# Peptides against a protein of PDB entry 4M9S, part 1

Scores and structures below are computed, not measured.

Target 1, 135 residues: chain A of PDB entry 4M9S
Amino acid sequence: SRGLVGVECITPYSYKSLAMALQRCVEVLSDEDRSALAFAVVMPPGVDIPVKLWSCVIPVDICSNEEEQLDDEVADRLKRLSKRGALLSGKRMPVLTFKIDHIIHMFLKHVVDAQTIANGISILEQRLLEIGNNN
Unless a header shows other numbers, all headers, positions and changes below count from the first letter of the chain.
Peptide ipSAE was made for these designs. It is ipSAE averaged over its two directions, with the distance scale d0 held at 1.0 Angstrom where the peptide's residues are scored. Compare it between designs on one protein only; published cut-offs may not apply.
A fold fails the geometry check if it doesn't show the stated peptide or something in it is severely misdrawn.

## One batch from the design tools (peptide; made by RFdiffusion4, then SolubleMPNN)

Design b1_p8_1_s1 (from b1_p8_1, 4 letters changed)
Fold by OpenDDE base, seed 2:
Structure b1_p8_1_s1 (fold): chain B 135 residues (1-135), chain A 8 residues (1-8)
Amino acid sequence: as target 1 above (135 residues)
Amino acid sequence: MLPKILPV
């Protein structure tokens, strides 16, 4: 008996209902928090990602050149998103991390513009190279 | 087809 390990068959009906619920959750976000959620699509789902890596792709208009303030502002946006149901899962210890769920990530792949996804990937790749060369 | 919700 080959156990069907873990195909959560999200029926098209469950997907439509979830998509409608997620759409309503997205519509009530601020423009900043909605933008942060859009760029979450470039992160691998199911992985605890440190705030420093989120700051590579989350657009923040910072009044200060201090990288520490960037991470704090990004963390605050991600904390707000984590309070909006299943959008993100935050862990505080040992390091502050956020994770996007596979279902939310699949939703974002369908509702975020393809050019925005491509741009977000390119920005992430560039910033990861900069971090890797400065260490 | 879901509507595009997130133009940046």
Scores: peptide ipSAE 0.091, ipTM 0.786, DockQ to the pose 0.171
Fold by OpenDDE base, seed 1:
Structure b1_p8_1_s1 (fold): chain B 135 residues (1-135), chain A 8 residues (1-8)
Amino acid sequence: as target 1 above (135 residues)
Amino acid sequence: MLPKILPV
């Protein structure tokens, strides 16, 4: 079976229109939700990512030492982003996950600062190693 | 040119 790699022929016009729409959506976000969206660029696109892995990279100024409160605050940010059009797709079952779509991820690669991307990847890699060593 | 998104 030849998998039709559906080259969604996003015309340059559709991309420009979408990029302008996404830019406007980003401009009306709070600073905290915009930061959460920026760090979504480090996640693999099209994959349902558990909230616990999002909490590894989403910046949260929480005074609480409780991992549960961190995951809840991260989940609330991601839920707000999921309500802003196609920014994220949430699933509640079997586990709460969020997914970034390829188009949004491609937009973020263009508009997020390159050093922020590199730092976010390094932080994710480090925290994944720490989780792997503690199991 | 699209603005850069920076973390706060």
Scores: peptide ipSAE 0.100, ipTM 0.782, DockQ to the pose 0.165
Fold by OpenDDE base, seed 4:
Structure b1_p8_1_s1 (fold): chain B 135 residues (1-135), chain A 8 residues (1-8)
Amino acid sequence: as target 1 above (135 residues)
Amino acid sequence: MLPKILPV
């Protein structure tokens, strides 16, 4: 069985046109939703990620340290992003997950601040270790 | 050049 590894050839033209469209989509986001989108760059592309793992990197100002309130607010931000074109893909069943597509992730690697990427990776790694040690 | 996305 020959697995066709679909080489997604993004032409430079398609990339530039998509980047301009995505830039316009980012400009109309709230500051909170734009921040959530920036930190989405630290997630692996093409993977259905549970909301709990998104909550490790999405910056949320919550009045309580309740994990449920954090996950709900993060889920609402990700739901808003999923309604803005191809920024995220949400899946409700069997569990609520969100996925960043490889093309969007490639765009974010170019437009997110390098310090934001580095900080987001560090925060994700730390919080994943905490989750792994508590299980 | 595309603008940088910064956290707020």
Scores: peptide ipSAE 0.104, ipTM 0.783, DockQ to the pose 0.164
Fold by OpenDDE base, seed 5:
Structure b1_p8_1_s1 (fold): chain B 135 residues (1-135), chain A 8 residues (1-8)
Amino acid sequence: as target 1 above (135 residues)
Amino acid sequence: MLPKILPV
């Protein structure tokens, strides 16, 4: 069965209706979960991304310098977003990953501030370089 | 126009 990587030809109407529904879902998020969702725009859509890579871009105010607590707190935020149905898809096996769907990612590109997107990309690039140099 | 999501 060739997975329909359906180019869901979202008609402009279907996109507008979905965008309105998603807007309402975003409005009822906490500030923390809304911030986490905003930075999800820097991730490639349709890819199961490990929590460690999400931790590079999800802003967590951690009172403790323990790196182990960062991945757990990020995972909890992403788990809350995944409970909102279409926002993220969590996968526990073989490793804990989260995926943003193409449609949600397309929505985020329209509603996330351009400077936030640019900053999130810059942060991701910097953290990936740090990880790559420490291995 | 949809509102912008900003980090809070």
Scores: peptide ipSAE 0.107, ipTM 0.789, DockQ to the pose 0.167

Design b1_p8_1_s2 (from b1_p8_1, 4 letters changed)
Fold by OpenDDE base, seed 4:
Structure b1_p8_1_s2 (fold): chain B 135 residues (1-135), chain A 8 residues (1-8)
Amino acid sequence: as target 1 above (135 residues)
Amino acid sequence: MLPRILPV
């Protein structure tokens, strides 16, 4: 039985219409939530990512270096994004995770600044190595 | 051209 890998062919028209709709959704975000959405581009699309891994790349100004406060503030930003259209999908059980959809991720790859993407990847790689070496 | 999402 050959599994049909459904190649979702997004037409240029559907992409343009979706990009215009997403543009409008991004314009009404706070600066903080817009920055969080920009850094979401470094995550693999279609994967349920735990909040701890999101905290590696989401820029948060926290008054303390407490990991719990970082994860909570990141979770709140991601929860706000998940309530705004299809930007993120949150799952509470069995663990709190967030997922970026392939379509949203493809949009972000075109609209996020290339230096922001490069910096976000470098930061993620560094912090994943630190987590991997501490376990 | 869509405006770029810039981190603030």
Scores: peptide ipSAE 0.051, ipTM 0.710, DockQ to the pose 0.165
Fold by OpenDDE base, seed 1:
Structure b1_p8_1_s2 (fold): chain B 135 residues (1-135), chain A 8 residues (1-8)
Amino acid sequence: as target 1 above (135 residues)
Amino acid sequence: MLPRILPV
């Protein structure tokens, strides 16, 4: 059974209405949660990503070098974003993961600064290589 | 134009 990956064809009309709704949702975020949402653009859409991989790109100002506190603070930010509607979807089992929706990811590609996207990809690639070399 | 989401 070839699953029809329903290409949700966002009409230009649906895009304008959705972009206005999403803009309003982004404007009411804290600066920290808005920054976390911006860096979500570097993740592949529709994929359940473990918190440990999100911690590679989400900027967290932590006063302690404890990796455990990084993952917890990142998880709290992603959980706040998941409560703001369709921004992220979280799964708790079998492992805590978050997924960006294709529609939200398309929005972010248009509103996040191109240098931010490039920097976020570079940081993710570097940290994935470090994780891969330590295993 | 939508405001750009800048990293803080």
Scores: peptide ipSAE 0.051, ipTM 0.717, DockQ to the pose 0.167
Fold by OpenDDE base, seed 5:
Structure b1_p8_1_s2 (fold): chain B 135 residues (1-135), chain A 8 residues (1-8)
Amino acid sequence: as target 1 above (135 residues)
Amino acid sequence: MLPRILPV
């Protein structure tokens, strides 16, 4: 998958065309994968983020409270999104990470509900504090 | 207007 890492959208037309293409990609997602993609907006763009940090914000309905199963289910959702072309870029080495490209992140900032963004940031901040206090 | 992605 050629990541959008080099496509500076220099024209409003190219942005609109890309946004229309991305809209169609979002419309065909499952509700779970669309929810995971919505919460990807809280991550910094262009950064390879470990799955453990994604698990802080990706909503997973799991019957088990096992942290290991949470990270695996989150990783599977992010893997599905990475297979949808430009939505996410996964790396397996040296550690399993996912990255949102700047253009996708900019799209999400326009289409994700403002309250969802605010809630996702608050959840991330809380979980990062919990992780920081337990180390 | 693009549709809003809401958590369902």
Scores: peptide ipSAE 0.050, ipTM 0.711, DockQ to the pose 0.170
Fold by OpenDDE base, seed 2:
Structure b1_p8_1_s2 (fold): chain B 135 residues (1-135), chain A 8 residues (1-8)
Amino acid sequence: as target 1 above (135 residues)
Amino acid sequence: MLPRILPV
């Protein structure tokens, strides 16, 4: 399977067509899944990121008092996104991870609000420091 | 112009 990794956007027209296709895929998402996709822009592209690190930036309304349920809800959002074409690539073993591809990440950098990106990075950095100090 | 994705 030639993943999107082999689609060098050689022309502005190929980019415009891909951007229109991605826009349509984003428009049919729920508000929750669209929000999760927006915050995926703060992750480094091409890296398999554990769900625990995704849970640092994916906004979940904590209707449930247990951190274990946060990772499950985040994982379900990311699983839904991974089923929507090439938005994310999931691996189940040895640890559940998700990866954003460079092309999708480049698209998100252009369509996600700059303040949202900055806030998401700041939140990720803070949560990573908290995790690093508690280990 | 692509629509901006905003967090809800």
Scores: peptide ipSAE 0.046, ipTM 0.688, DockQ to the pose 0.170

Design b1_p8_2_s1 (from b1_p8_2, 5 letters changed)
Fold by OpenDDE base, seed 2:
Structure b1_p8_2_s1 (fold): chain B 135 residues (1-135), chain A 8 residues (1-8)
Amino acid sequence: as target 1 above (135 residues)
Amino acid sequence: MFVLKPVF
């Protein structure tokens, strides 16, 4: 495979490659946080994306159809991913946004299955059309 | 259930 997997660095770090370090960071996530991180692959890297757009693709099991609770639970997952290994970068001002880094996004493209990527894109496209038609 | 494939 051509990519981050081919970058072995002999470092005093416990991991022989950045890919192994990232894999270990993902393995210690909950299933919900790991699922949220997987769907982050559909987001453009390096862009500060509002929580509302993350809520279009992050699967959340909520007992209510309240959009506020959806955005809050999604925000909490993204905050956990931001704190756990800096897998995302969060900004609170002017609006709560999250950004996937180019390196993390490149990693996810190699470890996330193509069907999950395709499904996530399709879901995002559908939700963006719904938002666009309601404005 | 999302399965991260092992990067081989």
Scores: peptide ipSAE 0.010, ipTM 0.478, DockQ to the pose 0.145
Fold by OpenDDE base, seed 4:
Structure b1_p8_2_s1 (fold): chain B 135 residues (1-135), chain A 8 residues (1-8)
Amino acid sequence: as target 1 above (135 residues)
Amino acid sequence: MFVLKPVF
């Protein structure tokens, strides 16, 4: 499969490919923000996803099980990813949502390990079932 | 520990 790896661009950018530029953007992230970005691969690209659904898959170490604190800490991670290299796009209206771009999502599918992807899908499916059973 | 694979 000819992924993003096959597109060498002669650009005035210091990077020979978009993949190398994205790799460098990920390397400069904190371990927490890098982990959040890894789990973003389980989200559908190009869709504005509410913070509550991101909170189902983004690993957050919080001292309390308060859903409000979880959503706030997840929102802050996603805001950092949106500010650092535009890895996500945030929208505040009508509700706070984040979207992964198709290019970033395609990059993550190649660089995130298959076990992390499988675990993130399993966690998302479980949490969606829990949300569906509580309504 | 999350390990990004090097993109070659």
Scores: peptide ipSAE 0.011, ipTM 0.470, DockQ to the pose 0.143
Fold by OpenDDE base, seed 3:
Structure b1_p8_2_s1 (fold): chain B 135 residues (1-135), chain A 8 residues (1-8)
Amino acid sequence: as target 1 above (135 residues)
Amino acid sequence: MFVLKPVF
């Protein structure tokens, strides 16, 4: 399967391919930020997604049941990912949103395990149904 | 532990 591995980027960076560069960018993340990035694969690429929808799938180990703290911690993870190599694009207006690029999303589809992808989709679907039934 | 598969 001819993945992103076939695009040799002559970059001034020591990486022979964009895939190797992205892999190294992910290896230097914290476990929490890496986990958040792994679950970003379930989001549609190129779409500005509100933080509330990210909080449905981003695993946060918080001792508090406060939804406000969940959204803030998720937002901070996504902000870190947006700063660390532009893995996400953030917008603050009118609402805080994050977008995954098509290239990053395509990379994640190859490096994230199929079970994590399936679980993340199932969790997102369940949470969307819960939100839809409460409105 | 999320094992990023090496992209070969």
Scores: peptide ipSAE 0.010, ipTM 0.468, DockQ to the pose 0.143
Fold by OpenDDE base, seed 1:
Structure b1_p8_2_s1 (fold): chain B 135 residues (1-135), chain A 8 residues (1-8)
Amino acid sequence: as target 1 above (135 residues)
Amino acid sequence: MFVLKPVF
């Protein structure tokens, strides 16, 4: 399937394709924010996902075992991604949610390695089972 | 180390 690489933009924009523009947006991210964006590929595109579900898959090094600090640090990473190139869309009401756009998600499916995708899905499935068994 | 594959 010719992904976003087949969409050459003959536009007055500095990038020959949307894929090159998105790649450049990812290259200027910190390693932490780039890692968070890579794991966003496991989320369904176009769906407003609560921060709690993002915290299941976003890798965060926390100095404390406080679950509240995990959700805050994940929210800050997702907020940086929403501000930098609109890679995510954030909504604060009624609950803080983030959404990956279909175009960004399609890009990530091409640039994220298959093992990272498989690991992220497995982690999400496990955490959803843990949440479902605790309710 | 996450290797973003270059989109060729």
Scores: peptide ipSAE 0.010, ipTM 0.469, DockQ to the pose 0.144

Design b1_p8_2_s2 (from b1_p8_2, 5 letters changed)
Fold by OpenDDE base, seed 3:
Structure b1_p8_2_s2 (fold): chain B 135 residues (1-135), chain A 8 residues (1-8)
Amino acid sequence: as target 1 above (135 residues)
Amino acid sequence: MFTLVPVF
């Protein structure tokens, strides 16, 4: 599929395409932030999503069973992704939310492996069922 | 280890 890779721009910018610029932004991420970004592909683009729903999908290795520490570590990863290359957009009010842009989401659908996408969907579906049964 | 494979 000729996605973002097919759009070359002759610009004074160091990158010939938006896909190359995004690829370079991903290459300079930590493995943890890159993993969090890979799982962002399961989230609907253009929607302001609460940190709690991101915590359902983003893998975090935490030494404690504290749910608050999970949400904080996920929030900090998403904050790093929002600051590095504008891969996400964050809002603090009324609740801390993050949004994946449509262009970033489209990029991720082409560079994230199908098994990671399928696993992320299955995890999200399971966690949403757990949340829905507890209300 | 996530390998970003560019799908051409």
Scores: peptide ipSAE 0.006, ipTM 0.365, DockQ to the pose 0.142
Fold by OpenDDE base, seed 1:
Structure b1_p8_2_s2 (fold): chain B 135 residues (1-135), chain A 8 residues (1-8)
Amino acid sequence: as target 1 above (135 residues)
Amino acid sequence: MFTLVPVF
């Protein structure tokens, strides 16, 4: 499948393709922010998703069992990804939500390994079942 | 260690 790699951009930009520009944006991320971005591939593109649903799939090393600290650390990672290269779009009202762009999501589907995608889907499905059974 | 493998 000729993904974003087939779009050569003859532009005055320093990058020969949008894929190379996006790759460079990912390479300058911290390991934690890069990991959070990799797991963003399991989220539907173009949808405003509450932080609580991102917390189901984004891996965070927290020394506390406090769900509030999990949502805050996830929110701060998503805010960094929104500020660095516009990899996500954040809205604060009525609740804090983040959206992955279609172009970024299409890029991630080609650069994230299939096992990470499968694991992220399995984790999200399990957590959604746990949330559905507690309501 | 997540290896981003560029699938060429």
Scores: peptide ipSAE 0.005, ipTM 0.364, DockQ to the pose 0.121
Fold by OpenDDE base, seed 2:
Structure b1_p8_2_s2 (fold): chain B 135 residues (1-135), chain A 8 residues (1-8)
Amino acid sequence: as target 1 above (135 residues)
Amino acid sequence: MFTLVPVF
């Protein structure tokens, strides 16, 4: 399936395709922000998702087991992704949520390896079961 | 290190 890569246009825009523009946006990310963006592929597109659910899948290195510090570091990564190329959309009210756009999600499905996607789904499923058993 | 590998 040619996906977004098969859509080229001759325009005064610096990139021949949206896929090339998105690829360049990903290349200029830090390794941490790029990793967070790769795991964003497991999230449903177009849905406003609370930071706590992002914290289930976004890998962070924290010196403490404090859930608040995890959520804050994840929130800051997602805020960077929201500011850099509009890769995510953030809302602050009533709770801090982030949403992946359908186009970005479709792009990620083509550029993220299948093993990373499968691992991210497995991690999310496990963490959701842990949250569900603690309520 | 997760490499976004373009699957061409």
Scores: peptide ipSAE 0.006, ipTM 0.385, DockQ to the pose 0.127
Fold by OpenDDE base, seed 4:
Structure b1_p8_2_s2 (fold): chain B 135 residues (1-135), chain A 8 residues (1-8)
Amino acid sequence: as target 1 above (135 residues)
Amino acid sequence: MFTLVPVF
């Protein structure tokens, strides 16, 4: 599969490829926002996903066990990723949702390590089972 | 610390 890495474009754009441009967008993120973006690879692309489901996967160091504080901190990270390089898109109605674009998701599948992907899937599966058993 | 390793 020739991913985004195989498309070099001779343009007046400062980057020879979309992959190089996206890589530079990731390099200027904080470590926390970069970590949140790495785990975004586990989410289905093109789907508006509620913050609560992002909170199942995005690693946040919180001093409290309050689920509401977790959702707020995750929402703020996702808002930063939406504002910085349009790496996500956010929608506020009817509930706060975020969506990863297909191009960003395809990029992340090539640059995120397999262990991070596997861990994110395992965490998501576990948390979805916990949510499903509590309803 | 998760390092996004650039796979060139």
Scores: peptide ipSAE 0.006, ipTM 0.385, DockQ to the pose 0.125

Design b1_p8_2_s3 (from b1_p8_2, 5 letters changed)
Fold by OpenDDE base, seed 1:
Structure b1_p8_2_s3 (fold): chain B 135 residues (1-135), chain A 8 residues (1-8)
Amino acid sequence: as target 1 above (135 residues)
Amino acid sequence: MFVLVPVF
């Protein structure tokens, strides 16, 4: 499949392709922000998703069992990804939501390993079943 | 340690 690697961008940008530019944006992330971005591949592109659903998939090392601290730390990672390279788009009203762009999601599908994608799907499915059974 | 493997 000729993914984003086949789009040579003849632009005055220092990068020969959009894929190389996006790769460089990912390389300058912290390990935690890069991990959060890798799991963003599980989310549907172009959809405004509440922080609570991101907290089901984004791995966060928290020493507390407080769900509120989980949602806050996930929200801060997603805010960093939104500010650094526009990898996500955030909206605050009516609820704090984040959206992955179609181009970023297409890039992640080619650079994230298949086992990480499969694990992220399995975790999301399990957490959605837990949320559905508690309502 | 997540290895982003560039699939060429």
Scores: peptide ipSAE 0.000, ipTM 0.356, DockQ to the pose 0.121
Fold by OpenDDE base, seed 4:
Structure b1_p8_2_s3 (fold): chain B 135 residues (1-135), chain A 8 residues (1-8)
Amino acid sequence: as target 1 above (135 residues)
Amino acid sequence: MFVLVPVF
């Protein structure tokens, strides 16, 4: 499958491909925002996902065990990713949700290592089972 | 530290 890497465009745009432009957008992120974006590859593209489900996968170093503080810090990372390069889109109603675009998700599938993807899936599956058993 | 490795 020739992904986004196989499409070179001769344009007056500073980047020869969309993949190079997206790579540059990722390079200027903080390590925390870059890590959050790497785990976003586990989420289904084009779906408005509640912050609580992002908090199951996005690694956050928090000094407290408060679930609300985790959701707020994850929400702020996702807001930064939404503002920096439009890597995500956010919606506030009826609940705060974020969505990864299909193009960004396709890019991440090619640049995120297989071990990070596998770990993110395993963490999401475990946390979804914990949520399902507590309802 | 997760490194997004550019797979060219």
Scores: peptide ipSAE 0.005, ipTM 0.370, DockQ to the pose 0.147
Fold by OpenDDE base, seed 3:
Structure b1_p8_2_s3 (fold): chain B 135 residues (1-135), chain A 8 residues (1-8)
Amino acid sequence: as target 1 above (135 residues)
Amino acid sequence: MFVLVPVF
C-alpha cells in the first residue's frame, strides 16, 4: 500500500498530493516548531490532550526549572502549530487541550524517523511513571 | 491561510 504518498490528484491546486502539501507545511516551520511536531507523533490522534501531557514529550529549552514556564512555552508552540497549517487543533475550556488530526498523525508516522518515535515513547513512559509514583 | 481540504 503506497499510503498518502501514492495518492496523486490532477487538480488546479499547486500540490499534486496531500503528502506534498503537508511536507511543504512542515518545511516552513521553525526548527523548534518542527521538533515539537515530530514528537506529536507519540500522542494518540483524535484525542483532546491537556498541555501537561504534551510537556512530558515536547522538547523545550528553558533557563528555569519552573513547571509553569515549561507548560506555557509548550502551549505557545502548540498554538503556533494550530495557527500554522492547522497541524493541531486547540480547545481552551474546561482546560487548555490540543489534538493531533488522524491525517497529520498518519503523515508524521511516515516522515518522522523510527529513533525519534522510540525516544518520544520512552520519554513519555518515564514521565508518566514519575507522575504515577508522586500520587 | 492554507486550508488543507482532503479531497478523498
Scores: peptide ipSAE 0.005, ipTM 0.347, DockQ to the pose 0.039
Fold by OpenDDE base, seed 2:
Structure b1_p8_2_s3 (fold): chain B 135 residues (1-135), chain A 8 residues (1-8)
Amino acid sequence: as target 1 above (135 residues)
Amino acid sequence: MFVLVPVF
């Protein structure tokens, strides 16, 4: 399947395809924000997901074991991705949530390697089981 | 019409 890469448009836009434009948006990210975006592929598209569930899969380097500091650092990465190229959509009420768009999610499924996707799913499943056993 | 604005 050619996915989004097969859709070329002759437009006055600097990019011949949406895939090339999205690729350029990913290239200008920091390694941390790019890593966070790569793991966003495991999240269901179009769903408003609480920061706590993003913290299950987004890798952060933190000097403390404080869950609040983890959620804040993840929230700041997701806020950067929301501001840079609208790769995510954020809502602040009733809780801070982020949503991946269907187009971005389809793009990530083609550019993120299958092993990173599989690892991200496995990590999410494990963390959801840990959360479920503690309630 | 989704305008992807590159935020520099």
Scores: peptide ipSAE 0.005, ipTM 0.356, DockQ to the pose 0.051

